# Designs tried in a protein design run: peptides against a protein of PDB entry 1LOE. Part 35

Target 1, 181 residues: chain A of PDB entry 1LOE
Amino acid sequence: TETTSFSITKFGPDQQNLIFQGDGYTTKERLTLTKAVRNTVGRALYSSPIHIWDSKTGNVANFVTSFTFVIDAPNSYNVADGFTFFIAPVDTKPQTGGGYLGVFNSKDYDKTSQTVAVEFDTFYNTAWDPSNGDRHIGIDVNSIKSINTKSWKLQNGKEANVVIAFNAATNVLTVSLTYPN
Target 2, 181 residues: chain A of PDB entry 1LOE as posed
Amino acid sequence: TETTSFSITKFGPDQQNLIFQGDGYTTKERLTLTKAVRNTVGRALYSSPIHIWDSKTGNVANFVTSFTFVIDAPNSYNVADGFTFFIAPVDTKPQTGGGYLGVFNSKDYDKTSQTVAVEFDTFYNTAWDPSNGDRHIGIDVNSIKSINTKSWALQNGKEANVVIAFNAATNVLTVSLTYPN

## One batch from the design tools (peptide; aimed at target 1 S66 F85 N171 S176)

Design b2_p26_2 (made by RFdiffusion4)
Pose (drawn by RFdiffusion4):
Order: sequence, then C-alpha cells, then structure tokens
Structure b2_p26_2 (pose): chain A 181 residues (1-181), chain P 26 residues (1-26)
Amino acid sequence: as target 2 above (181 residues)
Amino acid sequence: ETYTLSETLTDDQIYNLPEDVRVGFS
C-alpha cells in the first residue's frame, strides 16, 4: 500500500514542491502557467514521483485530483490554446506548443508518449478537434486527438472547479468541471 | 453550471504508463 497526497490552497513565491518548466511560475498566490501572451508554454509538475500501478501485483491506483483554475482572455472570441492536467513519465519535458498543449506531438497514437491528459481546449484545430468547432473538455491518451470530448462554454475570467477521479476497479476516468452559479 | 465527461481506459492504455509517473499541469 502506498499513498501520496498533498494540497496547496494558496501558492507561495517559492513553491519548492513544484517543478516549473517553460513559463510556469507562482504570482499573487496563484500558479501561473501562461501569461496572456502569444506563443508560449508553461508547465508545473508535483516534485515527487507517484506510484500509479505495480507490475508485480498488477494492481493500479485509485486517485482523485481537484483544482480551481481561471482562463483570462482579452475577450470571449480570441482565445487559445488551452490547459491540461496530465499523467506522464517521471522525466516528462515540454512537447510541441500551440494546439498540442505542451504535452503531445501528434494527432496519431504515439506509444512512446506514455501520457494521458485531460484537456480544457479553447481553440478549434480543424485537423483533430471535434468538427462542431466548440471549446471542449477531452480525454487524451497518447495523442492530441481526444478519445472522448464534451462541449464546454468557457466563462472568461471566472473560476472553474474541476475534479478528475480514477477508479481502479472499473478503469473509469471521470472529469467534472463546474462553474459557480 | 456543471460539465461532466467519462471514459473507461483499457488495460493496454494503463499498463503503457510506467509504474512511477509524475503529474502536472500544462
């Protein structure tokens, strides 16, 4: 049995238990992944590796993460590229930016990726995004093309509360994001 | 206003991950 847990309700200026990659930094008690600036990537990882499954027993971990996040765009129309919570190898480095969200390099399945991410995607990329063109939440496994999506209407500058849970008994990954009111 | 999404992952998808992983935001 192994458990890993943490909570950070207000981020400080020297959050030593996070690894920052790209433009990720903490400001005014928030984790800032990108400023409202063109062509940039920011990533932050919890510093401890987490044991998510075991080859000797074949057991896989149950887990829950929750967080509040804000997307603040210049207006409701010109908004790119989005935001991910991801599970990746211990040595993960930033991948392709833009519509690939710093996490993937291809539309096609890439076994060497070894990452699953939940995306909160604010920009329709014709090549792989749901053709309806809506902003959406997606579950990505080793590809930027989501295996499943749900349209989501972005509320600019507002706090969204999200819970992602994995039940090892069913292998169900559930994602809930709620806007207050 | 709440949005929900779910997916059942295959064993191949789960076991393709290393035993130890790191989590984060991008």

Design b2_p26_2_s1 (made by RFdiffusion4, then SolubleMPNN; from b2_p26_2, 12 letters changed)
Fold by OpenDDE base, seed 5:
Structure b2_p26_2_s1 (fold): chain B 181 residues (1-181), chain A 26 residues (1-26)
Amino acid sequence: as target 1 above (181 residues)
Amino acid sequence: ATYNLSHTLSDEEIRSLPDYVRIGFA
């Protein structure tokens, strides 16, 4: 069973600003999601809404977040689907599990999803993942089929530092993952 | 090791999002 734990500095120690959806729990410094059953979904939302853009004026806001995550995949042949960061409507609910990461419902572009995600994907789904079969980082826009991907070598059990930023001046979403050692 | 990835969102992709969002993890 693959377990993903992550820490984000903006979360308070009491974790009262988290909205849990499905399985998941907190320790003193980490949020843990366990994928015991493939088609079950565990999610956690930050409770405070973010004003990402203004549909009346067209103005777009900058966004930046940083966090640390750890993936434990003790069995390379029995892994879950990895870890996912997402931006979604405030009333978002768990979506299709498994390869859809609990975030999407289709490999076809669906604007009604209103969801952007960054996946750290540890499971190869033939129907939409890069054909080389590599574990990968993907940027997903309204579809589980990534608009862009990069091969990524998982360091099992090691902390990965992630920065995800959206630049409103350029409309560029950037992802940076670093293993410090 | 550092891994970088980016995507330039189109106007359509941006407009598909709601004004207010929540961030989450799954």
Scores: peptide ipSAE 0.717, ipTM 0.969, DockQ to the pose 0.674
OpenDDE base, seeds 1, 2, 3, 4: peptide ipSAE 0.708, 0.673, 0.683, 0.708; ipTM 0.968, 0.962, 0.963, 0.968

Design b2_p26_2_s4 (made by RFdiffusion4, then SolubleMPNN; from b2_p26_2, 13 letters changed)
Fold by OpenDDE base, seed 5:
Structure b2_p26_2_s4 (fold): chain B 181 residues (1-181), chain A 26 residues (1-26)
Amino acid sequence: as target 1 above (181 residues)
Amino acid sequence: ATYNLSHTLSKEEITSLPDYVRLGFA
C-alpha cells in the first residue's frame, strides 16, 4: 500500500479550509491520502476558489504554490499511482481512479474536463505512460496522458520539496521537485 | 537531487479552464 502525506508551505495570503472527498484526513498539519483500494479516490480541495483567468478580458493570472510531500511505498510490487496536484472547476468531484489518479477520465484530450494536473507517478500504465517505464513527473492538461514528463527517482519515505508555478507572461507552467541532501 | 519540468500552455489549453478553479490533491 502506498501512502502520500504532504503539507502546504506556501499557498496564498488567504486562510483556506480543506474539503475532503473520499478518504483523506489531516494529522499534525499534514494531509494524508491512503490508496487502500485501487479504484477508490481520496482527494482534498482548498475551499477558496481561485481566479486564474478572465474570459471577458482574456487576462491570465500568475500562480505559485509550494508544498512538501512524502511517499511511502515499501513494496515496489504493490504500489499505488502516486501523488497528484490539480487545478479543476470549483464543483469538481472525484473522477476515474487508479491510473487516472481520480482526476481524469480519458487518455485522449478532453477540453470538457477543464483540468490541469501535475502527477508524481509511481505506477507504469502501458497505455499512456512513457515507454521507458520510469517513475516520472508529468504535466497533464485535460488528459491523463502527460503532455510532458521527466524521469524521477523516488526517494522512499523522504520529504520532497515542490514548487509549481504558472507565469502568465509566458504561459509556462513549471514544476520543481527537490530532495534535500 | 532536483527535477525540473515545464510546459508552455497553448491558448486553447488556457481557455479550456474555467475562470474560477479550486486547487486539489489526490
Scores: peptide ipSAE 0.726, ipTM 0.971, DockQ to the pose 0.676
OpenDDE base, seeds 1, 2, 3, 4: peptide ipSAE 0.718, 0.723, 0.700, 0.722; ipTM 0.970, 0.971, 0.967, 0.970

Design b2_p26_3 (made by RFdiffusion4)
Pose (drawn by RFdiffusion4):
Structure b2_p26_3 (pose): chain A 181 residues (1-181), chain P 26 residues (1-26)
Amino acid sequence: as target 2 above (181 residues)
Amino acid sequence: SITLDNSGTGLSFSSSLEGIYVGAIQ
């Protein structure tokens, strides 16, 4: 039995239990992944590796993460590229930026990726995004092309509360995001 | 809100975070 837990309700200026990659930094008690600036990537990882499954027993961890996040764009129309919560190898480094969200390099399945991410995607990329062109939440496993998506209407500058849960008994990954009101 | 049936294994992870800011522009 192994458990890992943490909570950070207000980020401080020297959040020593996070690893920052790209432009990720903490400001005014928030974790800032990108400023409203063109062509950038920011990532932050919790510093401890987490035991998610075990080869000896074959058991897989149950887990929950929750967070509040804000996307603040210059207006409601020109908004790119999005945001991900991801599970990756311990040595994960930033991958391709832009529509690949710092996490993937291809629209095709890439076994060497070994990452699953839930994306909050704000820019339609014709090549792989849902053809309806809507902003959406997706579950990505080893590809930027989501295995499943749901349209989501972005509320610019507003707090969204998200819970992602994995139940090891069903292998169900559930994502909920709520806007207050 | 999601209810998790945390059973069948001893492995677990949890976290709770507030204030993740993403500034965005096209």

Design b2_p26_3_s1 (made by RFdiffusion4, then SolubleMPNN; from b2_p26_3, 7 letters changed)
Fold by OpenDDE base, seed 2:
Structure b2_p26_3_s1 (fold): chain B 181 residues (1-181), chain A 26 residues (1-26)
Amino acid sequence: as target 1 above (181 residues)
Amino acid sequence: SISLDNSGTGLSYSSSLKNIYVGVVA
């Protein structure tokens, strides 16, 4: 069974204020996301909304977020759907589970979703995932169908160090993942 | 390490969105 733990370095493991949705919970002072069965959704939101809009200029703010996560998926034939970072409106609620990662409901673009996700996807969904079947990182905007993907080799039980940065001037969202050696 | 970006495509701001949540899900 696949299990995932998560911590945000920006806020510190012992300083995080979380809103849990679905099956999300904390264990051993860490955020733990576990799927007992497929299609379950465990989410956690940082309880402090990010103010991205400048009332004076109407501009969107830049941001950088750093975090770590650990996935344990020892059986390649018995995995969940991976780990997903997302940005959504403050009234966001869990969406369709399973391959939709609990953040989307369709492979069709839906601007009303107002949701951006970075997926660290461990399950191949033939309907929308890269045809090579690789585990992958994807950037999803208002759709589970990624606007871009890159193959990713999961290291089971190892902390993945992730940096996600958004440049508002260029509308570029950058994702970096590093495993320690 | 690996890196990925959207190359400035697909992502746009909605003026109706003033605040956001950051979250994780599995």
Scores: peptide ipSAE 0.447, ipTM 0.905, DockQ to the pose 0.061
OpenDDE base, seeds 1, 3, 4, 5: peptide ipSAE 0.384, 0.350, 0.380, 0.399; ipTM 0.844, 0.828, 0.839, 0.874

Design b2_p26_3_s2 (made by RFdiffusion4, then SolubleMPNN; from b2_p26_3, 8 letters changed)
Fold by OpenDDE base, seed 4:
Structure b2_p26_3_s2 (fold): chain B 181 residues (1-181), chain A 26 residues (1-26)
Amino acid sequence: as target 1 above (181 residues)
Amino acid sequence: SITLDATGTGLSYSSSLKNIYVGVVA
């Protein structure tokens, strides 16, 4: 079965500030997200809300985060759904699992979702994923159907370094993934 | 390395999201 580990040093045991939802749990500097049952989800939220928009000034904050993750999916035809980073309202709860990655409920645009996700998708869902069937990175806005995607070759058991940045001035969200040598 | 970008995320001056949670899921 597919397993996923998420690593960020500032979330170590002595400095944990997380809300766990579903099957997620933590060890030393590692957050393990493993589905116990099909279509279940393991989520972890940063427990302090982030102030990103100021209603008084109208200013939107720039956002940069970096992390590593490891996916073990040895069987490409019998995998889970991958790993997802997301931004959501403070009352967010796990959504539909499986192909919806625990963050969405529809391929139709739903502005009430108010959720942005970066998916590292290991499973091909014919209804909305890129037709080439490649594992891919996707940027999702209020829908599991990505607004943009790029093919990504998973290296099983290897740490992927990810940087996700939002530039408020340019209104661009950027995702970068590297496998260190 | 792989890089992907997008606009129209709603994270802008027109955003209704004042406070957010950041999370991961698998």
Scores: peptide ipSAE 0.436, ipTM 0.885, DockQ to the pose 0.068
OpenDDE base, seeds 1, 2, 3, 5: peptide ipSAE 0.425, 0.422, 0.433, 0.409; ipTM 0.884, 0.882, 0.880, 0.877

Design b2_p26_3_s3 (made by RFdiffusion4, then SolubleMPNN; from b2_p26_3 with N6E E18K G19N A24T I25V Q26A)
Fold by OpenDDE base, seed 5:
Structure b2_p26_3_s3 (fold): chain B 181 residues (1-181), chain A 26 residues (1-26)
Amino acid sequence: as target 1 above (181 residues)
Amino acid sequence: SITLDESGTGLSFSSSLKNIYVGTVA
């Protein structure tokens, strides 16, 4: 099975700026989102809603998120579905698990979802994933079927440094993943 | 190092989404 750990800063047991949903919790200064069992959904939300659209000016905010994550998947034949960063409405709740990553419910575009995700996908779902079967990074907009993907070679147990940035002026979302040497 | 860019294909924000949660899930 696969275990995923997430770290932005040093997490404490009484982390008050996170809202936990499903099976998410903090251990050993990391955010743990999965149990060592199938079909679990663990989510953690930053507890402060972010205002991204100004009604007076119509301006959309830029954002930059930097974090690290670790995926432990020693058995290539028995892996979970991966790790996902997402933005969603303030009333968001866990969605369909498994291949839907706890964020979406369909491969069909659903504008009412109002959810954007960056997936680090470790399991090939034939119905929507890239046909080459590679582990991949994907950008998902209102659908589990990514609007863009790139093959990604998982380094098992290694910390991946991720930067996700959105430039409102250019309407460009950038995802960068690096394994430090 | 891997970089993936997306330029406006489907990503937009409007008055229907004024506030967001930022989260992670696995």
Scores: peptide ipSAE 0.348, ipTM 0.820, DockQ to the pose 0.061
OpenDDE base, seeds 1, 2, 3, 4: peptide ipSAE 0.300, 0.333, 0.311, 0.027; ipTM 0.830, 0.841, 0.828, 0.476; seeds 2, 4 fail the geometry check

Design b2_p26_3_s4 (made by RFdiffusion4, then SolubleMPNN; from b2_p26_3 with T3S E18K A24V I25V Q26A)
Fold by OpenDDE base, seed 3:
Structure b2_p26_3_s4 (fold): chain B 181 residues (1-181), chain A 26 residues (1-26)
Amino acid sequence: as target 1 above (181 residues)
Amino acid sequence: SISLDNSGTGLSFSSSLKGIYVGVVA
């Protein structure tokens, strides 16, 4: 199957292979998605649309994405909604509804959204998050309610290494997060 | 290390999907 890959080791102010939405921007060679204020959404998209489906063969591309993120909140007990990786149609726009991770716009399943997200969720939303109230990693398919979750202990201010891999033959999306020692 | 997957369920890509963006948000 086809593979699309990109990596950015340094983020510059003239970064042309990213589309910034909302309050996303680059500074000091870092991608920053949020301001230190409430009710803020910042997104960054790879600027080239990806063709993941082969209409002739019916094959879907495999992909592996790796990245590092830092959540550095002024108050470790008030850390907003967290961080989200997502795959969405080319007309995707930032969503500002509270608790929807800047990606979804309803608590209901909506197949027309054609959106897959991996959430690193730091805020407990009673209506859809795991009932234990833990911060968690979730896989979201067309819904803010995850199809699977796993508890995750946030290390505030520390770099988390993430790998997201999709195997098209098995339709398995695997997420791993590691805090290096 | 923390790991999870979708167990091969719930996820599919449609032939009607003409293109996708990959992104991050916070």
Scores: peptide ipSAE 0.474, ipTM 0.913, DockQ to the pose 0.068
OpenDDE base, seeds 1, 2, 4, 5: peptide ipSAE 0.408, 0.443, 0.467, 0.322; ipTM 0.890, 0.911, 0.909, 0.849

Design b2_p26_5 (made by RFdiffusion4)
Pose (drawn by RFdiffusion4):
Structure b2_p26_5 (pose): chain A 181 residues (1-181), chain P 26 residues (1-26)
Amino acid sequence: as target 2 above (181 residues)
Amino acid sequence: VTLSDTVTINWDARVSAANSFSSTLT
């Protein structure tokens, strides 16, 4: 049995248990992944590796993560590219920016990726996004093309509370985001 | 907004930052 847990309710100026990649930094008690600036990537990782499954036994971890996040755009129309919570190899580095969300490099399945991410996507990329053109939440496994999506209406500047849970018994990954009110 | 699917995970991993995280491997 192994458990790993943590909580950070207010991020400080020297959050030593995070690894920052790209433009990720902490400001005014928040984790800032990108400022409202063009063509940039920010990533932050929890510093400890987490044992998610075991090859000797074949057991896989149950887990839950929850966080509040804010997307603050200049207006409701010109908003790109989005935000991901991701599970990747211990040595993960930033991948392609723009619509690939710093996490993937291709529309096609890429076995060497070894990452699954839940995306909160605010920009329709004709090549791979749901053709309805809506902003959405997606589950991505080794590709920027989501295996599953759900339209989501972004509330600019507002706090969204998200819970992602994985039940090892069913292999169900559930994602819930709620806007207050 | 809710979304779900069946996902298999099987490699050594690290996660992105969040306000809280908890995992249990038995």

Design b2_p26_5_s1 (made by RFdiffusion4, then SolubleMPNN; from b2_p26_5, 8 letters changed)
Fold by OpenDDE base, seed 2:
Structure b2_p26_5_s1 (fold): chain B 181 residues (1-181), chain A 26 residues (1-26)
Amino acid sequence: as target 1 above (181 residues)
Amino acid sequence: VTLSATVNLSFPARISASNSFSSTLT
C-alpha cells in the first residue's frame, strides 16, 4: 500500500483553512489524503479562492507556492495512483474514476473542466501515461493525459521539496522537485 | 527535477491537493 503526507508553506495543513473532500484530513503538522485503501479518494481545498485572475480585465497574476510531501510505497503489489497539486474552479468536486487522481474523469481534453494539475504519478496507466512506465511528474490541463511529463525517481519515505511557480507574462507553469541530502 | 508547460489560469479558482488509490500491480 501507498500513503502520502503533505505540507504547504503558505497553504499549510491547518484544518481551519481547508475544505476536506473524501478521505482527506489533517493533523497538527501534516495533511493526509489517502487511507491507502483501494477505490478511495481524498482531497483538500484551500478555503479561500486565490486572487490571481481579474474577471473584468482578464489579467492573471504571478504566483509561487512550495510544499513538502512524503510518499510511502513499501511494496509493488498495492500501489496508489499518486497525488496532485491542482487549480480548479471554486466549486470543484471529487472525481471517482480509477486512475484519475481524484481530479479528472477522462483522458479527452475538456476545456470546460478548467482544471490544471501537477501530478506526482506513482502508477503506470497504459492508456495515457508515458510509454516508458516510469514514475513521473506531469502537468495536466483539462485531462489526465499530461501535456508534459518528466521521469521522477521516488525516494520512498523521504521528504521531497516542491516549488510550483506561475509566470503570468509567459503563462508558464514550472515545477521543481528535490530531495534534500 | 524540473518541468514546465504553458497553461491558462483565467478562471475563479482555489489551490487544492488530491490523491486516489484505485490501482494494483499484478
Scores: peptide ipSAE 0.509, ipTM 0.871, DockQ to the pose 0.235
OpenDDE base, seeds 1, 3, 4, 5: peptide ipSAE 0.503, 0.480, 0.406, 0.397; ipTM 0.870, 0.868, 0.759, 0.770; seeds 1, 5 fail the geometry check

Design b2_p26_5_s2 (made by RFdiffusion4, then SolubleMPNN; from b2_p26_5, 9 letters changed)
Fold by OpenDDE base, seed 1:
Structure b2_p26_5_s2 (fold): chain B 181 residues (1-181), chain A 26 residues (1-26)
Amino acid sequence: as target 1 above (181 residues)
Amino acid sequence: VTLSATVNLSFPARISAANSFSSVLK
């Protein structure tokens, strides 16, 4: 199978390979997705569509992506909804905010969404999140209700390293998150 | 922390990131 990859080593003010939506922007050489203002959604789309799927053969490519992110809550009692990496249609637009992370519109499965997301969820939504109330990583397929989750201890303001890999032979998406010492 | 799942990526797509802030107080 084929492999798709890309990298951005530095974010600049004129980042041409990103499409910003909502409140997403670059500052201080970082991609900033939120201004910590209520009812905001920030998104950044890679400007080039990924050629992971061949419409003629139906073949799907492997891919691996690595990135770092920081979630910095304004204070100990003021929390956001989380961060998400997602794969969506090329013409994707911001969706419902809040607990839907600006990526989904329902906890019900909606095949028309055509969205697969990796959520780093910092807020417990009783309607769809794991009942233990833990902050968690989730893999979401066409729904904000994850098909699989794992508890994750957020280190506020710290840089998390993430690797997301897709194996086309097995159709398995793998997420790894670490906080380096 | 590692997590995995079987997913279907058989559609035209682009890689993206998003964040939402509702300013919820504990």
Scores: peptide ipSAE 0.517, ipTM 0.877, DockQ to the pose 0.240
OpenDDE base, seeds 2, 3, 4, 5: peptide ipSAE 0.420, 0.407, 0.403, 0.404; ipTM 0.785, 0.817, 0.768, 0.768; seed 5 fails the geometry check

Design b2_p26_5_s3 (made by RFdiffusion4, then SolubleMPNN; from b2_p26_5, 8 letters changed)
Fold by OpenDDE base, seed 4:
Structure b2_p26_5_s3 (fold): chain B 181 residues (1-181), chain A 26 residues (1-26)
Amino acid sequence: as target 1 above (181 residues)
Amino acid sequence: VSLSATVNLNFPARISAANSFSSTLK
């Protein structure tokens, strides 16, 4: 059974900057989003929202964020759906689980979602995932159907370092994943 | 491994957003 945990800085039992949704929880060192139970969704929201778009000026902010995550998927036939980083409205609630990663509800573009996600997808959904069946990184905009994907070789149980950057001048979102040695 | 895409984060009436992480288990 696949399990997923990640670390942004340092987590503890008194973590106050996160709002947990679904099955997400923290340990002393990690935030765990799954509990090894089928059909579970775990989400963690920053309690302090970030200002991406300024309604008064129309400006969009640049941002860079980094984190690590670990996915344990020893059995390729019994895996979870994946892990996501996402940006959504402050009042966002868990969405459809499974292949929708608890973040989206459709493969059709829905502008009302106002959600952008970076997926680290470990399950092949025939309806929208790349046909090669590879585990992949995807950039999702208002839809679980990624606007771009890249095959990614999961190193089971290893910490992946992720950097996600957005350039507001170009509207380019960049994702980098590495496994340090 | 790196990936890039052009995205529109200039949504009307979206003055703030929540950074979050999600994971599902099938």
Scores: peptide ipSAE 0.403, ipTM 0.763, DockQ to the pose 0.189
OpenDDE base, seeds 1, 2, 3, 5: peptide ipSAE 0.399, 0.396, 0.405, 0.392; ipTM 0.782, 0.775, 0.777, 0.764; seeds 1, 2, 3 fail the geometry check

Design b2_p26_5_s4 (made by RFdiffusion4, then SolubleMPNN; from b2_p26_5, 7 letters changed)
Fold by OpenDDE base, seed 2:
Structure b2_p26_5_s4 (fold): chain B 181 residues (1-181), chain A 26 residues (1-26)
Amino acid sequence: as target 1 above (181 residues)
Amino acid sequence: VTLSATVTLNFPARISASNSFSSTLK
């Protein structure tokens, strides 16, 4: 089985391989997705489509990506919804509904969205988030309501290392998040 | 922290990142 790997080790102000949507931009070797302003969305799409699915055969390749992110949430009053890595159709557009991480528009399953997301959720939405109210990581398939979640203890301002792997043989998506010491 | 789930990737795809800040107050 073929494997598609994705890694960007450095972001720059003249980043040429990203399509920015909403408030997304790069500066100081970082991708910034939020202005920390209510009712905003920021997205960045890799400019080249990934070669994971063959439309003729239906075959799917393995996929592995890794990245580092930082979330600053010093207070509980003005907190963003969170961050998400997602795989969506080439023509994906920002979604502006509150709490949907800029990716979804409903807690109901909608197969037509064709979107798989890994959420790093910092805001408790009573309508769809785990009832314990914990910050959490989730795997979202065509809905903001995750098909699986796990509590995640955010280390404020610290770099989280993430590895996301898709095994084409099993159709299992695996997310690993660590805070290196 | 590790999390897994079974998913189907059967569309022409672009990998992306996104963030939002809702108007909802804590």
Scores: peptide ipSAE 0.525, ipTM 0.881, DockQ to the pose 0.241
OpenDDE base, seeds 1, 3, 4, 5: peptide ipSAE 0.414, 0.405, 0.403, 0.436; ipTM 0.822, 0.800, 0.765, 0.833; seeds 3, 4 fail the geometry check

Design b2_p26_6 (made by RFdiffusion4)
Pose (drawn by RFdiffusion4):
Structure b2_p26_6 (pose): chain A 181 residues (1-181), chain P 26 residues (1-26)
Amino acid sequence: as target 2 above (181 residues)
Amino acid sequence: NVTYNLSEVITNFTDYVTEYVRVGFS
């Protein structure tokens, strides 16, 4: 049995238990992944590796993460590219920016990726995004093309509370984001 | 409240991730 847990309710200026990659930094008690600036990537990882499954037993971890996040755009129309919570190898480095969200390099399945991410995607990329063109939440496994999506209406500058849970008994990954009110 | 829900069965979960991982935001 192995458990890993943590909580950070207010980020400080020297959050030593995070690894920052790209433009990720903490400011005014928030984790800032990108400022409202063009063509940039920011990533932050919890510093401890987490044991998510075991080859000897074949057991897989149950887990829950929750967080509040804000997307603040210049207006409701010109908004790119989005935000992900991801599970990746211990040595993960930033991948392709733009619509690939710093996490993937291809539309096609890439076995060497070994990452699954939940995306909160604010920009329709004709090549792989749901053709309806809506902003959406997606579950991505080794590809930027989501295996599943749900349209989501972004509330600019507002706090969204999200819970992602994985039940090892069903292999169900559930994602809930709620806007207050 | 306005809530959005999504779910998926991740078949053969171990095919998509290594045994030890890191989690993060991008």

Design b2_p26_7 (made by RFdiffusion4)
Pose (drawn by RFdiffusion4):
Structure b2_p26_7 (pose): chain A 181 residues (1-181), chain P 26 residues (1-26)
Amino acid sequence: as target 2 above (181 residues)
Amino acid sequence: SDYYAEIQVKNISFSSTLSSSNVPPS
């Protein structure tokens, strides 16, 4: 049995238990992944590796993560590219920016990726996004093309509370985001 | 047109458990 847990309710200026990659930094008690600036990537990882499954027993971890996040755009129309919570190898480095969300490099399945991410995607990329063109939440496994999506209406500047849970008994990954009110 | 946004996380929590009872489906 192994458990890993943590909570950070207010980020400080020297959050030593995070690894920052790209433009990720903490400011005014928030974790800032990108400022409202063009063509940039920011990532932050919890510093401890987490044992998610075991080859000797074949057992896989149950887990839950929750966080509040804000997307603040200049207006409701010109908004790119989005935000992800991701599970990747211990040595993960930033991948392709733009619509690939710093996490993937291809629309095709890439076995060497070894990452699954839940995306909160705010920009329709004709090549791989749901053709309806809506902003959406997606589950991505080794590709920027989501295996599943759900349209989501972005509330600019507002707090969204998200819970992502994985039940090892069913292999169900559930994602809930709620806007207050 | 230019497209961009500021993305921030205000708080986060995480918990995981790997144990002998976490037997996945076949």

